# Peptides against a protein of PDB entry 3ESW, part 139

Target 1, 322 residues: chain A of PDB entry 3ESW
Amino acid sequence: NNIDFDSIAKMLLIKYKDFILSKFKKAAPVENIRFQNLVHTNQFAQGVLGQSQHLCTVYDNPSWHSIVLETLDLDLIYKNVDKEFAKDGHAEGENIYTDYLVKELLRYFKQDFFKWCNKPDCNHCGQNTSENMTPLGSQGPNGEESKFNCGTVEIYKCNRCGNITRFPRYNDPIKLLETRKGRCGEWCNLFTLILKSFGLDVRYVWNREDHVWCEYFSNFLNRWVHVDSCEQSFDQPYIYSINWNKKMSYCIAFGKDGVVDVSKRYILQNELPRDQIKEEDLKFLCQFITKRLRYSLNDDEIYQLACRDEQEQIELIRGKTQ

## One batch from the design tools (peptide; made by RFdiffusion4, then SolubleMPNN)

Design b2_p20_2_s4 (from b2_p20_2, 12 letters changed)
Fold by OpenDDE base, seed 2:
Structure b2_p20_2_s4 (fold): chain B 322 residues (1-322), chain A 20 residues (1-20)
Amino acid sequence: as target 1 above (322 residues)
Amino acid sequence: SLDELAKELIDAYLKKLEEE
């Protein structure tokens, strides 16, 4: 009996696909109850949910993408990308071009476009006066600042002229295209939008220990790649744990297609206690949110994403970035 | 059945992924 191995393999693949797709069907009532109970009883879970409601969707705005592309020096960016691609890119195929693009965007953003603002310059004394600024605290936004999704305004007094300078912490990334300054939050917020504006698959990574960065899905590397706009860093997930010796507990990635615990990619040493939620509950939460984000996708899209998710999980377990 | 075999293989694979 010649077992038609090809036929069996095809049938197994179909059944495997069906099985994977079954996981992404509408949540059962029991899962909904578990989810509701979790987010109502666990503050960390509620925080992750709240972040997902914003971060997973906010950057998928075509109008914002247009504004970004109109604001950036695309001629300079593409000139530099083409220059780097012409050196080595042809040997590696077309998919590497996007990696060069992201690297140039990191360069452009840090060197030419955006500024780090530890303290603002004095509005009265002008540029390079931040050294004279004393923090007085924070307050709520005024009527103008409130137009740009501002939750907090840092208040500074100039030691030289005595005037008050406001540093609004804008969450509107379009306003950040104008202000072109901030800290890690503003940097990551705008840079996430920039990457999305080029049609890239991007996640916003939130670290509980007050840092944020991006991940970009490289088609060339066939994996999620660490991207930190503040550091002009590409594929250096170790910089926090090793270079900074940072202690961390949670790194959660938020993208249009899912929420993923990426802690294993970044927490290489100095792990803080993961005591905010049970590991099983966090896994459930991320999967549940991811499932909801994929409800509108077709079976092929769901399957492709599920395969990508599995590859990422294998990567995270094995610690293989290459 | 192929369905049962597929399920067993998938379950074994998933279990292996959880243990790693």
Scores: peptide ipSAE 0.016, ipTM 0.456, DockQ to the pose 0.093
Fold by OpenDDE base, seed 1:
Structure b2_p20_2_s4 (fold): chain B 322 residues (1-322), chain A 20 residues (1-20)
Amino acid sequence: as target 1 above (322 residues)
Amino acid sequence: SLDELAKELIDAYLKKLEEE
């Protein structure tokens, strides 16, 4: 009997697809109970859930995308991308163009568009006066600042003129298009929106040790790529652990299609204790949230994303990010 | 059955990924 290997292969692929899809069906009652208990009893889990409710969806706003694209110097950006692509990009295929775009957006954002603000300039003395500013602490927003999703305002006194300058920590990325200044939080927030506005697959990465950055899914490299707007960094996940010698415990990526523990990509040495949650519970939590984010997707979309997830997990386990 | 075999192979693969 001639074994029809092609028929067997097709049948196995169908069964594999069905099995993968079965994992994304509605959660069993026991899983819902486990989830509810976890987020109510574990503060870290509650924090991850809270962040997911915002970060996974907030950037999927077409009106914001339009405002971003109208605000950026697109002529300059595409001129620079086209110039770099013309040098070597044609040999590597069309998909590499998007990598050039992201690299130019990193350059443009850091060099031409946004400013790092450790301390604000004095409102009275003018530009380049931040050296004269002394922090007095933080307070809640006033009525005007509250309009732009501001949770905290840093207060500074000028040592030269004695006047008070307010530095609102705005969470509204559209307001950041106006103010064009901030720290890692404001940088990552607006830059995530910028990348999303170009139709890219982007995740917001939260590090427990007070840093944040992005990941971009490169179709050319066929993987998630580290992107840090503050550092103008592309595909350098090692910079924190190796270059900065930073100690870290958790890195969690938040995207429209899932929440993923990406700690293995970035924590290469100097690992801090992972004692905030059991590893099994964190894995369960991320999978559960991811499953909920995909409830509206069709079977083919779910399967494609599941295949992508599997490849990422293989990468993370094997340490083959580079 | 082929269903059982497919499941076993998938489970074995997933388990291997978790152990690495």
Scores: peptide ipSAE 0.017, ipTM 0.470, DockQ to the pose 0.089
Fold by OpenDDE base, seed 4:
Structure b2_p20_2_s4 (fold): chain B 322 residues (1-322), chain A 20 residues (1-20)
Amino acid sequence: as target 1 above (322 residues)
Amino acid sequence: SLDELAKELIDAYLKKLEEE
């Protein structure tokens, strides 16, 4: 009896696919009740849901992508990518080219395009005057600032000229293409949009302890890669826990295809208490939101993403970046 | 059923991953 192993393997693969797809079916009534109860009773869960409603979809805007590509010096970017790619002796068409693109975008963004703003320069005294600025506090946006999704405006007084300078904390990434300055929030917001504008799979990573960064899915490395525009960092998830000695409790990644607890990738030491939600409830929440985000996808897309998710979970458990 | 077996294998695999 020649066991047709190929036929058995194909049948098993079909059954496995069907099983995986069954997990992404419409949520059962009991799951909906659990979800509703969780987001109504747990503030952290409500926060994750609220962030997912924005961050998972906001960057999938073709009009914004066009504006970004029109604003960036694409000739310079691609010239530098091609130069570094050729230097390392890679052939055209390799998936690794995209990694070079992301690395150049990190360089370009930090060195040529965007500015870190601890304190603004004085509007009257001009450039390099931030040292003379004293914070007076924060206030709500004015009528003009409100047009650009501004939640808070930081107010500074110049010690030299006495004039007031406003630093609006804009959440509109298109406005950030004009202002070209900010802190981690503005950096990550605009840089996430920039990466998305190149057609990349990108997640926004929120850390509860007041930092944010990106992840890019490298087709070459076949995994999610840490990307921090503030640090010009590519594939250095350890920088927060090890280099900064930062204490952290939660890192949550938000993408068009899912919400994932990526804390294990970044929290390598000095873990703070994870007391905002039960671990089982957080896992349920992320899975539930992820299912909702995938409802419009076909079976093949769902299956491929589920395989990617499984590999990521294995990576996160083993602590081995392949 | 193959579905039950696939489920059991996956569940066992996931459990093993959680224990490592």
Scores: peptide ipSAE 0.016, ipTM 0.476, DockQ to the pose 0.087
Fold by OpenDDE base, seed 3:
Structure b2_p20_2_s4 (fold): chain B 322 residues (1-322), chain A 20 residues (1-20)
Amino acid sequence: as target 1 above (322 residues)
Amino acid sequence: SLDELAKELIDAYLKKLEEE
C-alpha cells in the first residue's frame, strides 16, 4: 500500500491549524479569574494592562493617519525612497521597498521633521535659547494643555529674560505634529503613528528603564525589526545593551494584534533583576491580552498571526536578531 | 489511524517548540 504522503501532509496541516485556533477560543473561566487576580494583585501586570488598553489601539485611527500624511512631505520621502531603492537594484519588489520607506522615514523624521528637546527654547527670547533655561520643576497642565492629553508640564525659567517657559509633555501625537519636539516618549509616540499611517504593522516597545522605541514587521525580512526614531536606527536591537551599556529588565511590545515580551531581543547583557512579576505570570498576561485583541479576527487571520508569533518566539530563543 | 498519527506528530512538534 503506497503511503499517500500528500494526504497525510494535508491532514497534518489541517489538524495543526485546528490546534492553533483552539488556543484562541474564548478564555476559560479559570483563565479569567487568573487574569483578574493577577492585574489586581501585581502592579507591573496592572501597568502592562493599562498600557495595552492605550497603545494597542490608539494608533489605529484613520483620521490621524490622514492628518499625518497631509503633514509630511510625501514627495520628498518617496523621492528619497525611490532613489535609495534604485541604487540597491534589488528586484525583490514591494517587500524590500517598505524597508527603504521605513529607513527614509527614520531619516526624514530625525533630520527634517522632529527635534530633540532637552530643554525648551525661551518663549520670549526665541529660537536656540534652551541653553539659558533653568528647570524649576513640573506641574499639571493648564486648561489649554489639557486638551492634548498632557499629564505633566515641565517649567523652565530663562536666565536671560527671567520669563517662564512651559514645556508640556503632550501624549496627543497630533499635537506633536505641531510642536515638532520632544524626548524619547514624544519621538516614539509620533513616529509610531507615522509608521502606522503608511499601513505598516508596528509595535510600541516600552522599556521599564525609561526608554521607548518601535518595531516594524518587515515582510522582506519576515520578522519584527527594531526601529528607534531617536537614533535613526533600523534593525539594531543591540544598541541599548551593547552600545549604550544600558541595564534593562523588561521590554514589552504593544501592537494591535498582541502584547509580547521582547526583552530577549534587546537585553543582551547587563540584565537587571526581573522581579516585578513571575515569568509564568508575565507570559500568561501577554498571551491573555493578545488573545483578547484577536477575538474579532477570523480563523485565517488568527492562524497567520499565530504562525508569526511562533516564528518570533523561535527567533527570540535562538538569538538570531542582530 | 492517520488521525492518531497526525495528532501524535503535532503534539510532539508543539512540545518541542515549547521546550525550545
Scores: peptide ipSAE 0.016, ipTM 0.452, DockQ to the pose 0.096

Design b2_p20_3_s1 (from b2_p20_3, 12 letters changed)
Fold by OpenDDE base, seed 1:
Structure b2_p20_3_s1 (fold): chain B 322 residues (1-322), chain A 20 residues (1-20)
Amino acid sequence: as target 1 above (322 residues)
Amino acid sequence: SPEEFIAEQLRKELEKKIKE
């Protein structure tokens, strides 16, 4: 009897799809109880949940995307992308164009658009006066600053003129299109929005040890790619652990379709104790939030994302980003 | 595609089981 391998394969695929879909069904009462208990008893879990409620959805704003695209020099960006694509991209197909786009956006953002701000310039003395600024501390926003989702304002005194300069830490990325300055938080916030505005799949990566960056899903590479706007870095997840010799404990990625522990991608050495939550509880938490984010998706979308998730998990386990 | 990958993995697993 010629075993119809194709028929068996089709049947297995159907059963596999059904199995995958079953994992994304509404959480059982026991899972809800576990989730509620976890976020109420574990501060780290509560923090991850709180971040997910903001970071997973805030960048999915079509109005913001339009404002971003109207603000950027698209002619310059696409000119540069086309130039680089013309050199090597034609041999690799259309999907590589997006990688060139992200690389150009990294260049454009760091070199032409946004500024790193350790200390602000003196409002009175003008440009290039940051060297004369002494930090006095931080305070809450005033009435004007509060309009732009500002939680903290850093206060500086000029050593030359004695005047006070305020450096509000704005969380409104549209305001950042105006101010065009900040630290890793402002850089990553606005750059995440920029990437989203081009219709890209993007995640915001939070590192517990006071750094943040992005991941972009490359259709060409068929994986999540490290993207750091501060460093103009593309596909260099090793820069923190190896180049910086940074010690890290947790890296959590937040996207519209899920929350993922990506620590294994970035923590290659000098791992700090992971003592903030049990590993099984963190895994459960990320999966639970991911399920909730996908509740409105159809079966095909859920299945495709689940397949992507599995590929990422295999990548993370094997340590083969290459 | 993810489907192609899964199909290929399923084929490989099936082939292993049939050879057993």
Scores: peptide ipSAE 0.025, ipTM 0.522, DockQ to the pose 0.579
Fold by OpenDDE base, seed 4:
Structure b2_p20_3_s1 (fold): chain B 322 residues (1-322), chain A 20 residues (1-20)
Amino acid sequence: as target 1 above (322 residues)
Amino acid sequence: SPEEFIAEQLRKELEKKIKE
């Protein structure tokens, strides 16, 4: 009897899809209670929730995307992408083109567009005067700085001229298109927006140990890819644990479609104690927030994302990039 | 495709059972 494998497969897929979709139904009252209790009793959970409320949706702003695309040298970017793409002998229309785009955006951003600011230059003495700057501490934003979601302003005194220079830590990524300088926070913030402006699936990765970076979903590689604008790094998740010998406890990715603990991708050695929350509670929290972010999606979108999630979880368990 | 994958897995499992 020729087993109709296709018919059986279709039947199983239907049942599987229904099963997956059932997991993304509206949270039961018991889950809501658990969630509320968790975020009210656990500071780390509250922090993750707070970050999700901002980072998961802030970059989905079409107006910002337009401003970004108008600000960047798109002709240069695409010229370089096309050049490198052609050099490697790829056919037009391959999904790999997007990987080349992200790599060029990393290059362009670091080399042509944005500047690392350990200390600002003196506003009076001009360019390349940061060596003369002494930190005096931090202050609240003034009236002008407050317009651009500035949380703090670092204050520096010039040892040469004695003038004060302010370095506002702007959280408005549009302001960063003007200032074109910052540290890991500003770099990651603006670069996340840049990637989103090209219509890419991007997550903001927060590390508890004072670093931030991006992940991009490569359709070519069919996985989330590490992207660090500060390091001009593509697909090098090991750089923190291995190259920097950084000790880390938590890496949490925030995207429009979910919140994911990606610690296993980046914490390869020198793991710090994960004592801020129970592992089961963190898993629950991320799943709960993810479920909420997907409430407006249709069944097909939910199913596709769930398949992507499962693939990622398998990758994270195996410790090998597929 | 997911269908092809499931079909292939089913085939493999059935082949194992037939050989046992």
Scores: peptide ipSAE 0.020, ipTM 0.436, DockQ to the pose 0.230
Fold by OpenDDE base, seed 2:
Order: C-alpha cells, then sequence, then structure tokens
Structure b2_p20_3_s1 (fold): chain B 322 residues (1-322), chain A 20 residues (1-20)
C-alpha cells in the first residue's frame, strides 16, 4: 500500500494551519495571568517587555524612513550595489540584489557615513583630539539634549584646554543622522532604522552582555541573516563567540512581528549561565509578546509568519549545515 | 514557499515515523 505521503501532508497542513492560527488568537485569561505574574516577578522578563514596547515598533515610522532616504547618498549606494550585482553575473533576481544592498549599506555606513566614538573630540580643540579627553562621568541631559531622547550624557574634560565636552547618548535615530557618531547602541539604532527605511524586514538583537546588532531577513537565503553595522559584518553570527571569544547568556531579537530568543545563533561557546529567567518562562514570554504583535494580522499573514518562525527554529536547532 | 517547506518537513517526519 503506497502511502500517499502528499495527500497525508496536505491534510496535516490544513490541521497544522488551524492549529497555528488557534495559537495566535486572543490570549486566554490564564495566559494573561501568567504573563502579568511573570513581568511583575521577574526583572529580566520586565526588561524584555520594556524593550519590546520600544524596539518592535519604533522603527516602523514612515516619516523617519523618508528622512533617512533623503539623508543618505542613494546615488552612491545604488551605484555600488549595481556594480557588485553586475559582477556576480547571476540573474538570481531581486532577492540577491537585496543582499548586495545590505552589504553596501554596511560599507557605506561604516566607511562613509557614521563614526565610532569611544571618546568625543574636544569641542574647543577640534578634530582628532579625543586622545586628550578624560572621562568625568555621566549626568542627565540638559534642556536641548532632552529633546532627542537622551538618557545620559557622558562628560569629558580636555587635558589640553581644560574645557568640558558633552557626549550625549541620543536614542533618537534622527538626531543620529545629524551627529553621525556613537558606540554600538547608536550604530545599531540608526542602522536598524536605515535598513527599515529600505523596506527590509529587520530585527534588533539585544545581547545581555552589552552588545547589539541587527538581523535582516534575506529572501534570497530564506533566513534571518546576522548584520552588524559596527563590524561591517554580514552573515557572520560566529564573530562574537568565536572571534571575540565573548561570553554571552542571552541574545533576544526584537522585530515588528515578534520577539525571538536567538541565543543559539550567536552563543556557540563560552555560554554564561542562563539564570535570569526559566527557559520555559522566556519561551512563553517571547511567544506571548509575539502573539500580541500579531493581533492585527490576518490569518494568512499569521500563518506565513508562523511558518517562518518554524523554519528559524529548525535552523537554530540544526545549526548551519556548512 | 513556507507551505512547501512545512509540507516537506511533515513528509519527512511521517516517513521517519513509518520506518520506525
Amino acid sequence: as target 1 above (322 residues)
Amino acid sequence: SPEEFIAEQLRKELEKKIKE
């Protein structure tokens, strides 16, 4: 009896679709209670929730996208993308073109647009004077700085002229288009917005151990791709664990459509204790937030995203088959 | 497509279970 696997698969897909859709319905009272208890009793959970409330939605601002596109040298960017695309000679269509775009945006951002700022230059002495700057600590924003979602201002004294230079840590990515400098936080913040401005599917990845980066969903590769603007890195999730020998416990990805624990993609060695939350509670939390983010989506959108989620989970379990 | 992928995975899982 030749089992018609295709027929069985089709029947299972129907049932699976219904099952998936059932999971994304309005949360049951018991789930709400569990969620509320979790975020009220677990600080890590509260932090993840707080981040999700910002990071999952803040970059979906059409006005900001327009400002970004008006600010970037699009002619240069597309010229370079076209050039690299032409070299590959593969008519692999628009999907691979987007990968080239992201790679060029990484290049452009790091080489032409944004600057790493470990210490600011002295406002009085001018350019290339950061070596003369001594940190004095941090303080709250002044009235001007507070306009640009500034949480803290680092204060530096110039050893040469004695003047004070302020380095406000702006969280407003539009302000970062002006200042064009920062550390990993500013880099990732603005670069996430940049990628979003090109209509890309992007997640902000938060690492508990003080680093942040992006993921881009490549239609060509049909997966989430590691993107680090600071490192001009594309599809190198191993750089932290292997190249940097970084110890890490949690990597959480925040996107418009979900919150995902992506730790398995990046924590390849030197795993720190995951003691901030129970694994089951973290899984529940991410799923619950993801469910909330998808409440307005139709059944087809929910199903497609759920299929993508499952593909990602399979990838994370199997590892990259080199 | 995601559906094709899931279908293929389901097929593979079914094939495994039948061989068990």
Scores: peptide ipSAE 0.023, ipTM 0.538, DockQ to the pose 0.685
Fold by OpenDDE base, seed 5:
Structure b2_p20_3_s1 (fold): chain B 322 residues (1-322), chain A 20 residues (1-20)
Amino acid sequence: as target 1 above (322 residues)
Amino acid sequence: SPEEFIAEQLRKELEKKIKE
């Protein structure tokens, strides 16, 4: 075909840039009305908005990043990364180093740093006593626990000594650096902060069916990469639908630069009804929140992020990871 | 670059549409 496709593509890119810049201008009054009506009338939309107000910005805290970096064994981490990079990383270019870093952070976090807690150990009986713990229910935080953004406290009674042990579900990731235990919520919360502390582009992925994980933007792979700290998993988006046979309806990613429906990346089978919101309204909502998050960015930043957005949308439509 | 990737994708999609 004698068609100069490259010339056509270049012309389209110029038009695309202008089009994208026009989309990220201040919202029209009609869009604001639509947004307000949607979040006031649709509970799912209200939930997404509420999550975005927290998850999109909370991890962008330089003070927290410093505390994280001071807490982690950076010498061990970088030693292991350097070791793996020295084997084959040089042949792939410098950008692959960050992938090795994320993989080591997954290993370090699960194997050396953080602990899974189904039930706490008895505060009186000591280590390895969780099997003796009976759940009594949940209650609100006490005065001390309330200092660390604690919404609920699980209460357990020891079958051996009869004493009560409290398992506060802390949302303060700095407190989690001290407690070093939790379930998927605590794992994902702290691990998101850890990744952010290394200057990485990270999103928090919320699944409606009671799971959470991360995505990291790999400069080497030039795409968003699935990262689950609980599973020590890197680039395995299929584990939930295929390996676990998990039924899911919505996966929403929250980052500093946008909110994205990433359901197509993770929901490969066993799809539950998507009946919480109209698809067009969800798309509008995510775009509207994303637009607000990017309002202070310059034209070049907006354009670069929009290019990433389009690449991701192409990936999600085609069902192919590059 | 994102631009190069988009250009390549656009080329592929255009080629596909012309063959249709």
Scores: peptide ipSAE 0.022, ipTM 0.541, DockQ to the pose 0.672; fails the geometry check

